# Peptides against a protein of PDB entry 5YCA: the designs that were tried, part 128

Target 1, 132 residues: chain A of PDB entry 5YCA
Amino acid sequence: RSLPAERNPLYKDDTLDHTPLIPKCRAQVIEFPDGPATFVRLKCTNPESKVPHFLMRMAKDSSISATSMFRSAFPKATQEEEDLEMRWIRDNLNPIEDKRVAGLWVPPADALALAKDYSMTPFINALLEASS

## One batch from the design tools (peptide; made by RFdiffusion4, then SolubleMPNN)

Design b2_p27_6_s4 (from b2_p27_6, 18 letters changed)
Fold by OpenDDE base, seed 4:
Structure b2_p27_6_s4 (fold): chain B 132 residues (1-132), chain A 27 residues (1-27)
Amino acid sequence: as target 1 above (132 residues)
Amino acid sequence: REALVAALAAAGLPLPEESAARIEELL
């Protein structure tokens, strides 16, 4: 696989303390045909473009949206680059299927693996530790 | 619909068919 060359400058330092980000997360209950489900979100704003992205976690099993991670990390990625990465995730990680939600979702361990690749570990750690 | 689904995917939100009313609260 080949990741896009330009990365969101928000993620310039993968070693930052994640704890200050925990209170920035927000939980929200969403109603589905089969019942309610809680999601946790973290707003991540590109400091240069000022464009926000929301990182998402399913509260129950802590699944993380890999799609949201990729799009936040690589704001100038082409659709082809995204497709390539999503295929790589399907082939090498353990994505889950949930017809209720859009995007490709992965378990916590896989999310942290992606976070290392995308240099966004503090943000994913905070998202995983936030209360729901 | 295609554009909406793409936007929701980027934000990790549910499909509009499942919870359209609540999606507006998240966007």
Scores: peptide ipSAE 0.053, ipTM 0.670, DockQ to the pose 0.211
Fold by OpenDDE base, seed 5:
Structure b2_p27_6_s4 (fold): chain B 132 residues (1-132), chain A 27 residues (1-27)
Amino acid sequence: as target 1 above (132 residues)
Amino acid sequence: REALVAALAAAGLPLPEESAARIEELL
């Protein structure tokens, strides 16, 4: 598959220790028609553009928003590039269906596979390890 | 709602569908 050419410089080193990122994660409770759900989020700011994006995890089953990962990793990607990647994820990984939330969400193992592809491993490890 | 989804994600909130109105109140 083809990924966008320009990646967020925040993710230039995939080998960094993830532990300093853990306390930067925050939990948030959102009310849905079927009851409350807790999400864990990690603020990721592009050091050049200063534009922030938040990586998102469902606290209960640790599903990660692949959409949030892609948008953070590739801030200049077109909608077409995003659509192509999301189709690839549907065809090759194990995304979940959740009518309450938009975007494509994947289980932890798939999130880590994507993290390797996007050079985001420390950030996804921290997001998965953070308490809720 | 593509612009709205992007704004919500940038604000650290879940990507909305059925609960979009509730999430918008938190922005």
Scores: peptide ipSAE 0.047, ipTM 0.662, DockQ to the pose 0.285
Fold by OpenDDE base, seed 1:
Structure b2_p27_6_s4 (fold): chain B 132 residues (1-132), chain A 27 residues (1-27)
Amino acid sequence: as target 1 above (132 residues)
Amino acid sequence: REALVAALAAAGLPLPEESAARIEELL
């Protein structure tokens, strides 16, 4: 597959220690019609543009928003490029279906696979290890 | 506003309005 050409410079080094990022994660309970659910988020700011994006995890099953990952990694991607990647994820990984939330969500192992592709491994590891 | 909505959607925007507001606070 083809990923967008320009990547967020925040993710220039995929080998960084993730542990300093763990305390930066935050959790909050959200009320849904079928009951409460906790989400964990990590604020990721592009060091050049200063535009923030938020990586998101469902606390209970550790599902990660692939959409949030893609948009953070490729801030200049077109909608078409995003759609193509989301289709690839649907065809090649194991996304979950949750009608309560927007975006495409994937299990931890798939999130880490995407993280490798997007050079986001430290950030996803931190998000997965953060307490809720 | 549209940019914010898009960002929230990427971050897992929930369908209920009240939940969406709380997600906005979370983010």
Scores: peptide ipSAE 0.045, ipTM 0.672, DockQ to the pose 0.140
Fold by OpenDDE base, seed 3:
Structure b2_p27_6_s4 (fold): chain B 132 residues (1-132), chain A 27 residues (1-27)
Amino acid sequence: as target 1 above (132 residues)
Amino acid sequence: REALVAALAAAGLPLPEESAARIEELL
């Protein structure tokens, strides 16, 4: 597969210690038609554009939104590039279907695989280790 | 507030208005 050429400069170093990011995560309860669900989020601000993106984890099963990861990592990606990557994820990883939420969600191991590809490992590690 | 809701929605979460208000308080 071909990932977008330009990546968010926030993710310039994939080797950084993730532990300082853990307390920056926030748990939140969201009401859905079938009841409440808890999510954990991490605000990630592009240091150049100052545009924030929120990385999201479902607290119950620790699934991570791959869509949010991609959009944060590649802020100038086209819709076609996103569609191509999401198709790749469906074909090569183990996405989870949840009709309550939009985007493509993946289990923790797959999220970490994507994080390596997107240079987001510290952020995903922090998101996974944060309390809910 | 609209930008915040949009950012959260882009992460994959449909937000009813009451939920959006609560989330805004958490940020």
Scores: peptide ipSAE 0.075, ipTM 0.673, DockQ to the pose 0.103; fails the geometry check

Design b2_p27_7_s1 (from b2_p27_7 with T1S A3M K11R N13H E24Q)
Fold by OpenDDE base, seed 4:
Structure b2_p27_7_s1 (fold): chain B 132 residues (1-132), chain A 27 residues (1-27)
Amino acid sequence: as target 1 above (132 residues)
Amino acid sequence: SEMEEIWEYVRAHNTPEQIEGLEQLYE
């Protein structure tokens, strides 16, 4: 598949140690109509544009927002490019649907596969390892 | 939609800090 040409310079090196990122993650309890749910977020700031994106994990099953990953990795991507990638994910990975939250969410293994594609491995490892 | 109704609830019952990051997924 074809990914957007311009990638967030934050992700220039996919081989970095992820452990320093773990304490940067934050847990958050959100009140939903059917009860509270815990998420873990990691603030990722584009060092060039200074625009932050939050990578998101559902604490309970460790599902990761593929949408957040894509938008962080490819900040100049068009909606068409995003839609194309999300369709690819639906066709090739194992996304879940959650009526509470927008975007496409994937299990940890799929998140790590995407992380490799997007050069985000340290960030996703940290997000997955962080406590909730 | 149901999702929209849920998020109306979420915004009404949580602080901006509590939902930080999640709201970006709706943009």
Scores: peptide ipSAE 0.710, ipTM 0.952, DockQ to the pose 0.911; fails the geometry check
Fold by OpenDDE base, seed 5:
Structure b2_p27_7_s1 (fold): chain B 132 residues (1-132), chain A 27 residues (1-27)
Amino acid sequence: as target 1 above (132 residues)
Amino acid sequence: SEMEEIWEYVRAHNTPEQIEGLEQLYE
């Protein structure tokens, strides 16, 4: 598949130690109609544009928002490029369906596979290891 | 849609700080 040409310079080095990122994660309890749910977020700021994106994890089952990953990794991507990637994820990975939250969410193993493709492995490792 | 209704509930029952990051997925 083809990914967008321009990637967030924050992710220039996929081999960085992820442990310093763990304490930067934040847990949050959100009230939904059927009760509260906990998420973990990691603020990722593009060092050039200074525009932040939040990587998101569902605390309970550790599902990661593939949508958040894509938007962070490829901040200049078109909607068509995003749609194409999300379709690829549906066809090739194991996204979950959750009526409460928008975008595609994938299990940890799939998230790490995407992280490798997007060169953001340290950030996803940190997000997965953070406490909730 | 059901998701839209749920999101409206979430916005009504949480502060912007509580839903930071999640709201970006609905944009």
Scores: peptide ipSAE 0.710, ipTM 0.952, DockQ to the pose 0.915
Fold by OpenDDE base, seed 2:
Structure b2_p27_7_s1 (fold): chain B 132 residues (1-132), chain A 27 residues (1-27)
Amino acid sequence: as target 1 above (132 residues)
Amino acid sequence: SEMEEIWEYVRAHNTPEQIEGLEQLYE
């Protein structure tokens, strides 16, 4: 597959130690019609544009929002490019359908595979290891 | 859609701080 050409400069080094990012994660309890659900978020700010994107994890099953990852990694991507990547994820990974939340969500192993492709490994490791 | 209805509920029953980050996925 072909990913967008321009990547968020925040992710210039995929080999960084993730442990300093763990305490930057935040847990949040959100009220849904069928009850509360806990999420963990990591604020990722593009050092050039100063635009933040929040990487999102469901606390219960550790599913990660692939949509949030893509949008953070490729801030200048078109909707068509996003759609193509989401289709690739559906065809090659194991996304989870959840009527409560928008976008594609994937299990931890798939999230780490995407993280490698997007050069976001430290950030996803931190998000997965953070307490909820 | 059902998701749209759920999102409306979420916005109505949570503060902006409570749903920070999640709301970006609905844009």
Scores: peptide ipSAE 0.711, ipTM 0.952, DockQ to the pose 0.898
Fold by OpenDDE base, seed 3:
Structure b2_p27_7_s1 (fold): chain B 132 residues (1-132), chain A 27 residues (1-27)
Amino acid sequence: as target 1 above (132 residues)
Amino acid sequence: SEMEEIWEYVRAHNTPEQIEGLEQLYE
């Protein structure tokens, strides 16, 4: 498949040690109509544009927001490019549907596969290892 | 929609800090 041409320069090196990113993650308990749910977030700021995106993990099952990953990795992507990638994820990975949260969410193994494609491996490893 | 109703609930019952990052997914 084809991905957007320009990638967030934050992700220029996929081989970086992820451990320094772990303490940068933050847990948050969010009240939903059917009860509270805990998420873990990692703030990722584009060093050129200074625009932040938050990578998101559900604490309970460690599902990762693929939508957050894509938007962070490809800040100049068109809606059409995002839609195309989300369709690819539906066709090739194992996304879950959750009525409480928007976007596509994928299990840890799928998140790491996407992370490799998006050059985000250190960030996803940190997000997965962070405590909640 | 159900998603919209849930999001409205979330915004009404949480502080901005509690929901930081999640709101980006609804844009």
Scores: peptide ipSAE 0.711, ipTM 0.952, DockQ to the pose 0.914

Design b2_p27_7_s2 (from b2_p27_7, 10 letters changed)
Fold by OpenDDE base, seed 3:
Structure b2_p27_7_s2 (fold): chain B 132 residues (1-132), chain A 27 residues (1-27)
Amino acid sequence: as target 1 above (132 residues)
Amino acid sequence: SEFDEIRAYMLAHNTPEQIEGLLQLYE
């Protein structure tokens, strides 16, 4: 696979301590037709463009939105590049496609694997450790 | 902006049920 060339400068250092990011996470109950579900979100702002993206975790099974990770990591990616990566995720990881929300969601271990590829390890660790 | 493009993509490629959920998550 081929990842986009330009990456969000927020993720320039994959070795940073994730602890300070934990209290930045927020839990949110979302109402769906079939009932409520809790999500944990982490607001990630591109320091250059000042555009925010939200990394998201389903509280129940700790699934992480791979799609949100990709969009945050690669702000200038084309739709074709995103489609290619999502296809790779389907073929190589264990994605969940929830009918209630968009994107591909992956288990914690797979999320951390993607985080390494996207240089987002501290942020995903914080998101996983945050309370719901 | 990048944010606007993402939102536009969501609205164009999701079911009504998914859109409702996404709007709650991102707004």
Scores: peptide ipSAE 0.032, ipTM 0.578, DockQ to the pose 0.083
Fold by OpenDDE base, seed 4:
Order: sequence, then C-alpha cells, then structure tokens
Structure b2_p27_7_s2 (fold): chain B 132 residues (1-132), chain A 27 residues (1-27)
Amino acid sequence: as target 1 above (132 residues)
Amino acid sequence: SEFDEIRAYMLAHNTPEQIEGLLQLYE
C-alpha cells in the first residue's frame, strides 16, 4: 500500500529507547452514557509545526486507536489518504469499531505492526507499557 | 487548521456520542 509522502519529523528514528516516554502517558476516565471507561493517552508534538496529537489506548483491552496513529504520523494527509489506509486496516488487521468513540481501534500486536509502518515503535511501546 | 480538519472529519463520520467521547479525550 501507499502511505502519505510527508511524515511527522517526531518519528524520524524508530529505534529510540521508549522508556523515557512511559511517564509522559496519562490515564483519563471518560464518562459515557453506559458508564465510565479509562483511556491512556500520549501527547505527541510535531517538533516542526508544534501541533500536538494524542495517541490513545483503551485501558481495559489495550486497544489502540489506529486513526490517532495515522493522523499523528501523517499531519498533511488528505481525507482520501486516511480513508484508504483505514480500509486497508479493515481488510488486513483486526480493528474494533466502538460505538462510543470514533476511529478504528486495533489490538496491541496490530498496533505494533502499524507502528513499524509509521515509524512510531517507541511511542506505541510506551503507550502499551504505561499504567492505567 | 489541522485541528479544524480533524473536527470536520469527526462531525462527518461519527455519532454525537462518539464525538463527545473523543472531545473529552482531547481536552
């Protein structure tokens, strides 16, 4: 598949040690009509544009928002490019579409596969290891 | 802006419940 040409310079080195990122993650309880749910998020700021994005994990089943990953990795992507990638994820991975939150959510193994594709491995490792 | 585009995408593709949840996550 084809990914967008421009990638967030934050992810220029996929081999960095992830452990310093773990304490930067934050747990957050979100209130929904059917009850509360805990999420873990990691703020990722583009060092060039200074625009932040949040990588998101559901605490209960460790599902990670693939949509948040894509949007952080490819800040100049068009909606068509995003739609194409989300279709690829639906066809090739094991996404979950939760009625309470937008986007495609994938289990840890799939998240790490995407992280490799997007050059985000340290950030996803940290997000997965953070406590909730 | 980038955030405006994300918000527009959310409004176009999600239910009010989903948008409310995501907005809470980004606050």
Scores: peptide ipSAE 0.036, ipTM 0.602, DockQ to the pose 0.084
Fold by OpenDDE base, seed 2:
Structure b2_p27_7_s2 (fold): chain B 132 residues (1-132), chain A 27 residues (1-27)
Amino acid sequence: as target 1 above (132 residues)
Amino acid sequence: SEFDEIRAYMLAHNTPEQIEGLLQLYE
């Protein structure tokens, strides 16, 4: 597959220590029609554009939003590029499409695989290790 | 903004319940 050429400069170094990011994660209870669900999220701000994106984990099964990862990693991606990557994820990983929340959610192992591809490993490690 | 673009995409491709859920996560 072909990933977008330009990547969020926040992710220029995939070897960063993730430990300092853990306490920056926040657990949040979201109210849905069928009851509450807890999510853990990490605010990631593009240092150039100053636009934040939130990386998100479902607390219950530790699923990570692959869609949010992609959008954070590739801020200038076209819709076609996003669609292509989401199709790749559907075809090659084990995404969950939840009726309550948009996007593709993937299990931890798949999230870390994507993180390597997107140069987001420290951030996803922190998100996965954060308490809920 | 990038967030506005995300919102626009969600509005076009998701159910109202999905949109509401994601919007809560981005607050």
Scores: peptide ipSAE 0.035, ipTM 0.609, DockQ to the pose 0.085
Fold by OpenDDE base, seed 5:
Structure b2_p27_7_s2 (fold): chain B 132 residues (1-132), chain A 27 residues (1-27)
Amino acid sequence: as target 1 above (132 residues)
Amino acid sequence: SEFDEIRAYMLAHNTPEQIEGLLQLYE
């Protein structure tokens, strides 16, 4: 597959130590009609555009929003490029589409696979290790 | 209220990040 040409410069180095990012994560409880659910989020700001995105994890099953990853990693991606990648994820990984929240959510192993592709490994490791 | 309905819609169709953003627009 092909990924967008320009990547968020925040992710220029996939080998960074992730541990300093762990305390930057925040837990968030959201009240849904069927009850509360906890998410863990990590704010990631594009150092050039200064636009923030939040990487998201469901606390219950540690699923990571692949959509949030893609949007953070590829700030200039077209909708077509996003759709293409989301289709690839559906075809090649094990995404879950939760009726309560938008996007494709993938288990930790798949999230880390995507992280490698997107050069986001430290950030996803931190998100996965953060407390909820 | 209309806002309550909008909030319910947001919860059903958006990520937590999107919900926060949308709530700011409508609250």
Scores: peptide ipSAE 0.022, ipTM 0.531, DockQ to the pose 0.145

Design b2_p27_7_s3 (from b2_p27_7, 10 letters changed)
Fold by OpenDDE base, seed 5:
Structure b2_p27_7_s3 (fold): chain B 132 residues (1-132), chain A 27 residues (1-27)
Amino acid sequence: as target 1 above (132 residues)
Amino acid sequence: SEFDEIRAYMLAHNTPEQLEGLLELYE
């Protein structure tokens, strides 16, 4: 598959130690019609554009928003490029659908696979290890 | 859009502060 040409410079080094990022994660409890759900988020700011994106994890099953990953990793991606990648994820990974939230959410293993592709491994590791 | 609909619904039941991370995803 083809990924967007320009990547968020925040992710220039996929080999960084993730542990310093763990305490930067924040848990949020969101009320839904069927009850509360906890999410863990990690704010990721593009050092060049200064635009932040939040990487998101569902606390219950540790599902990660692939959509948030993509948007953070590829700030100049077109909607077509995003759609193409989301289709690829549907075809090649194991996304789950949660009626309460939009976007594609993937299990931890898939998230880490995407993280490798997007050069986001430290950030996803931190997000997965953070407490909820 | 789907995102707008979900965002609006969530905002009706939560504060922006409570939803900050998730709402950011829908922008």
Scores: peptide ipSAE 0.024, ipTM 0.570, DockQ to the pose 0.599
Fold by OpenDDE base, seed 3:
Structure b2_p27_7_s3 (fold): chain B 132 residues (1-132), chain A 27 residues (1-27)
Amino acid sequence: as target 1 above (132 residues)
Amino acid sequence: SEFDEIRAYMLAHNTPEQLEGLLELYE
């Protein structure tokens, strides 16, 4: 696979302590046709563009949106590059299927693997440790 | 609702197309 060349400068150092990010996470209940579901989100703002993206976790099974991770990490990625990465995830990781939500969602271990690739480890650690 | 507040914030700082992409993560 080939990841986009430019990465969000927010993720310049994936070795930083994640604990200060934990209290920045927020839980939110979303109503679906079959009932409510709780998500945990972390607002991540690109320090150059000032555009925010929200990293997302399903509270119930701790699945994390790989799509949100990719879009936050690579703000100038083409749709083709995103499609290529999502295909790679389907072929190499263990994405879950949930008809209620868009994007590609992966279990915690896979999310951490992607976080390493995207230099987002502190942010994903915080998202996983936050309460719901 | 909290979701409406987030939507309003994103509309103020992003294009409608960008907001649509983000909201699709919930819906």
Scores: peptide ipSAE 0.023, ipTM 0.589, DockQ to the pose 0.099
Fold by OpenDDE base, seed 4:
Formats: C-alpha cells, sequence, structure tokens
Structure b2_p27_7_s3 (fold): chain B 132 residues (1-132), chain A 27 residues (1-27)
C-alpha cells in the first residue's frame, strides 16, 4: 500500500526508549448506557506545527484507535488517503466493532504492526503499558 | 441519566480527536 509522503517529525526515530512516555499517558473513565469504561490517552505534539493529536486506547481490551494513529502520523493526509488506509486495515488486520466509539480500533498486535509502518513504536508501546 | 446518554451518543459518533475532547468533560 501507499502511505502519505509527509510524516509527523515527532516520529522520526522508531527506536527511542518508550518508558519516559508511560507516565505521560492519562486514564479517564466515562459512563455509557451499559456501564463505565476507561480510556487511556497520550498527547502527541508535532514539534514543527505544535499541533497536538491524541493516541487512544480502551483500557479493558487494550484496543487502539488506528484512526488516531494515522492522523497523528500523517498530519497532511487527505481524507482519500485516510479512507484508503482504513480500508487496507479492514482487509488485512483484525479491527473490532464497538458501537460506543467512532473510528477504526484494532487489537494490540495490530496496533504494533501499524506502529512499525507509521514509525510510532515507542508511543504505542507506552500507550499499551500505561496503567488505567 | 439523559445527559449521559446524549454524551455517550456523541462519543460514539465523533472522531478520535473529538472523543478526546469529550473525555475531558469528565475531568
Amino acid sequence: as target 1 above (132 residues)
Amino acid sequence: SEFDEIRAYMLAHNTPEQLEGLLELYE
């Protein structure tokens, strides 16, 4: 597949130690009709534009928002490029369907596969290891 | 409550960035 040409410079080094990012994650509990659910988020700021994006994890099953990953990694991507990538994820990975939240969510193993593709491995490792 | 149901509906239909913003309302 073809990913957008320009990537967020925050992700220039995929080999960085992820442990300093763990305490930067934040957990939040929200109420749904079927009960409470906890989400973990990590603020990721583009060092050039200073525009933040938030990586998202469902605490219970560790599902990660692939949509948030893509938008953070490729800040200048078109909607068409995003749609193409989301279709690729549906065809090649194992996204979950949760009617409580929008976007495309994937299990941890798939999130790490995407992280490698997007050069976001330290950030996804931190998000997955953070306590809720 | 009715407010919780509305909020949950909004969470279900917003982008991840919008979801993050809505999550902040619980802080």
Scores: peptide ipSAE 0.026, ipTM 0.611, DockQ to the pose 0.146; fails the geometry check
Fold by OpenDDE base, seed 2:
Structure b2_p27_7_s3 (fold): chain B 132 residues (1-132), chain A 27 residues (1-27)
Amino acid sequence: as target 1 above (132 residues)
Amino acid sequence: SEFDEIRAYMLAHNTPEQLEGLLELYE
């Protein structure tokens, strides 16, 4: 597959210690028709554009939003590039279907695989280790 | 675009209800 050429400069170093990012995560309870569900979020701001993106984890099963990862990593990607990557994820990883939420969500192992590809490993590790 | 809407929403919203709306936009 071909990933977008330009990446968010926030993710220039994939070897950073993730520990300091853990306390920056925030848990939120969202009310759905079938009951409450807890999500963990990590605000990631592009240091150049100052535009934030939120990385998202479902607390119950630790599923991560691959869509949020992609959009944060590649802020100048086209819709076609996103669609191509989401199709690749469907074909090669193990996305989860959840009618309550939009986007493509993947289990922790898949999220870490994507994180390596997107140079987001510290951020995804922090998101996964944060308490809910 | 979808990207623009999501970015705008992220800048303006942070409550649980607003987050739910954000999740609806991430599609």
Scores: peptide ipSAE 0.023, ipTM 0.568, DockQ to the pose 0.202; fails the geometry check

Design b2_p27_7_s4 (from b2_p27_7, 8 letters changed)
Fold by OpenDDE base, seed 1:
Structure b2_p27_7_s4 (fold): chain B 132 residues (1-132), chain A 27 residues (1-27)
Amino acid sequence: as target 1 above (132 residues)
Amino acid sequence: SEMEEIWAYVKAHNSPETIEGLQQLYE
């Protein structure tokens, strides 16, 4: 697969300590037709453009939005590039289907694999360790 | 669509802060 050429400079160092990011995560309860669900989010701001993106986790099963990761990591990606990556995820990882939410969601192990590819490991570790 | 209806329901039953946080889940 081919990932976009330009990556968010926020993720220039994949070896940073993730622990300071844990308390920056926020949990919130969202009401759906079939009942409430808790999500955990982490605000990630591109230091150059100052545009924020939120990384998203479903608290119950710790599923992570791969779409949120991709959009944060690759701010100049085309729709075609995103579609290609999402297809790759479907073909190579274990995405979870949930009609309540948009995007492609993956289990923790897959999220960490993607984090390595996108240089987002500290942020995904923090998101996974945060309380809900 | 079904997603639009679900999104409308969520907006009607959540605070502005929650809605803002949820926005990216439906983009």
Scores: peptide ipSAE 0.040, ipTM 0.641, DockQ to the pose 0.703
Fold by OpenDDE base, seed 2:
Structure b2_p27_7_s4 (fold): chain B 132 residues (1-132), chain A 27 residues (1-27)
Amino acid sequence: as target 1 above (132 residues)
Amino acid sequence: SEMEEIWAYVKAHNSPETIEGLQQLYE
């Protein structure tokens, strides 16, 4: 697959210690038609553009939004590039089906695989370790 | 604001049916 050429400068170093990011995560209860669900979110701000984006984890099963990861990592990606990556994820990883949420959500192991590809490992580790 | 950012994310990551129900909570 071919990932977009430009990456969010926030993710310039994939080897950073993730521990300081853990307390920056926040739990949030979202009310859905079939009941409440808790999410953990991490606000990630592009240091150049100052545009924020939330990385999101479902607290119960630790599924993480791959779509959100991609959009945060590649702020100048085209829709076509996103579509191609999402197809790759469907074909090669194990996205979950949840009618309540948009985008592709993947289990922790898949999220970490994507994080390596997107240079987001510290952020995804923090998101996974944060309490809900 | 923080709330605006959260709502923007919710809108982007939920089904239309859910968004309709959540709107009264976030706006």
Scores: peptide ipSAE 0.063, ipTM 0.645, DockQ to the pose 0.079
Fold by OpenDDE base, seed 4:
Structure b2_p27_7_s4 (fold): chain B 132 residues (1-132), chain A 27 residues (1-27)
Amino acid sequence: as target 1 above (132 residues)
Amino acid sequence: SEMEEIWAYVKAHNSPETIEGLQQLYE
């Protein structure tokens, strides 16, 4: 597969200590038609453009939004590039289906695999370790 | 659509901060 050429400069170093990011995560209860569900989010701001994106985790099963990861990592990606990557994820990883939320969600192990590809490992580690 | 109905429900039952955080999930 081919990932977009330009990556968010926030993710220039994949080896940084993730622990300072843990307290920056926020848990929130979201009301759905079938009842409440807790999510954990981490605000990630592009240091050049100052545009923020939120990385998202479902607290109960620790599923991570791969779509949010991709959009944060590749701020200039086209829709075609996103579609190509989401197809790759469907074909090679283990995404889950949840009709309550949009995007493609993956289990923790898959999220960490994507994090390595996108140079986001510290951020995904922090998101997974944060309390809900 | 079903997604539009769910999004409307979520907006009606959550704080502005939560809605802001969820915006990216429904776009």
Scores: peptide ipSAE 0.038, ipTM 0.635, DockQ to the pose 0.784
Fold by OpenDDE base, seed 3:
Structure b2_p27_7_s4 (fold): chain B 132 residues (1-132), chain A 27 residues (1-27)
Amino acid sequence: as target 1 above (132 residues)
Amino acid sequence: SEMEEIWAYVKAHNSPETIEGLQQLYE
């Protein structure tokens, strides 16, 4: 597969210590038609554009939104590039189906695999380790 | 669509911060 050429400069160094990011995460109970569910979110701001994106984790099963990861990592990606990547994820990883939420969600192991591809490992580790 | 209905429900019952985060996924 081919990922977008330009990546969010926030993710220049995939080897950074993730622990300082843990307290930056926020747990939030959100209401759905079938009842409440807790999510953990990490606000990631592009240092150049100053545009924030929220990385999202479902607290219960630690599923991570691959869509949120992609959009944060590749701020100049086209819709076609996103669609291509989401199709790749469906074909090669183990996305879950949850009718309550939009986007493509993946289990922790898959999220970490994507994080490596997107150079987001510290941020995803922090998101996964944060309390809910 | 079903997803639009769910999104509308979520928006009506959640904080602005949560809505901001989730909106990025629904658009």
Scores: peptide ipSAE 0.041, ipTM 0.639, DockQ to the pose 0.825

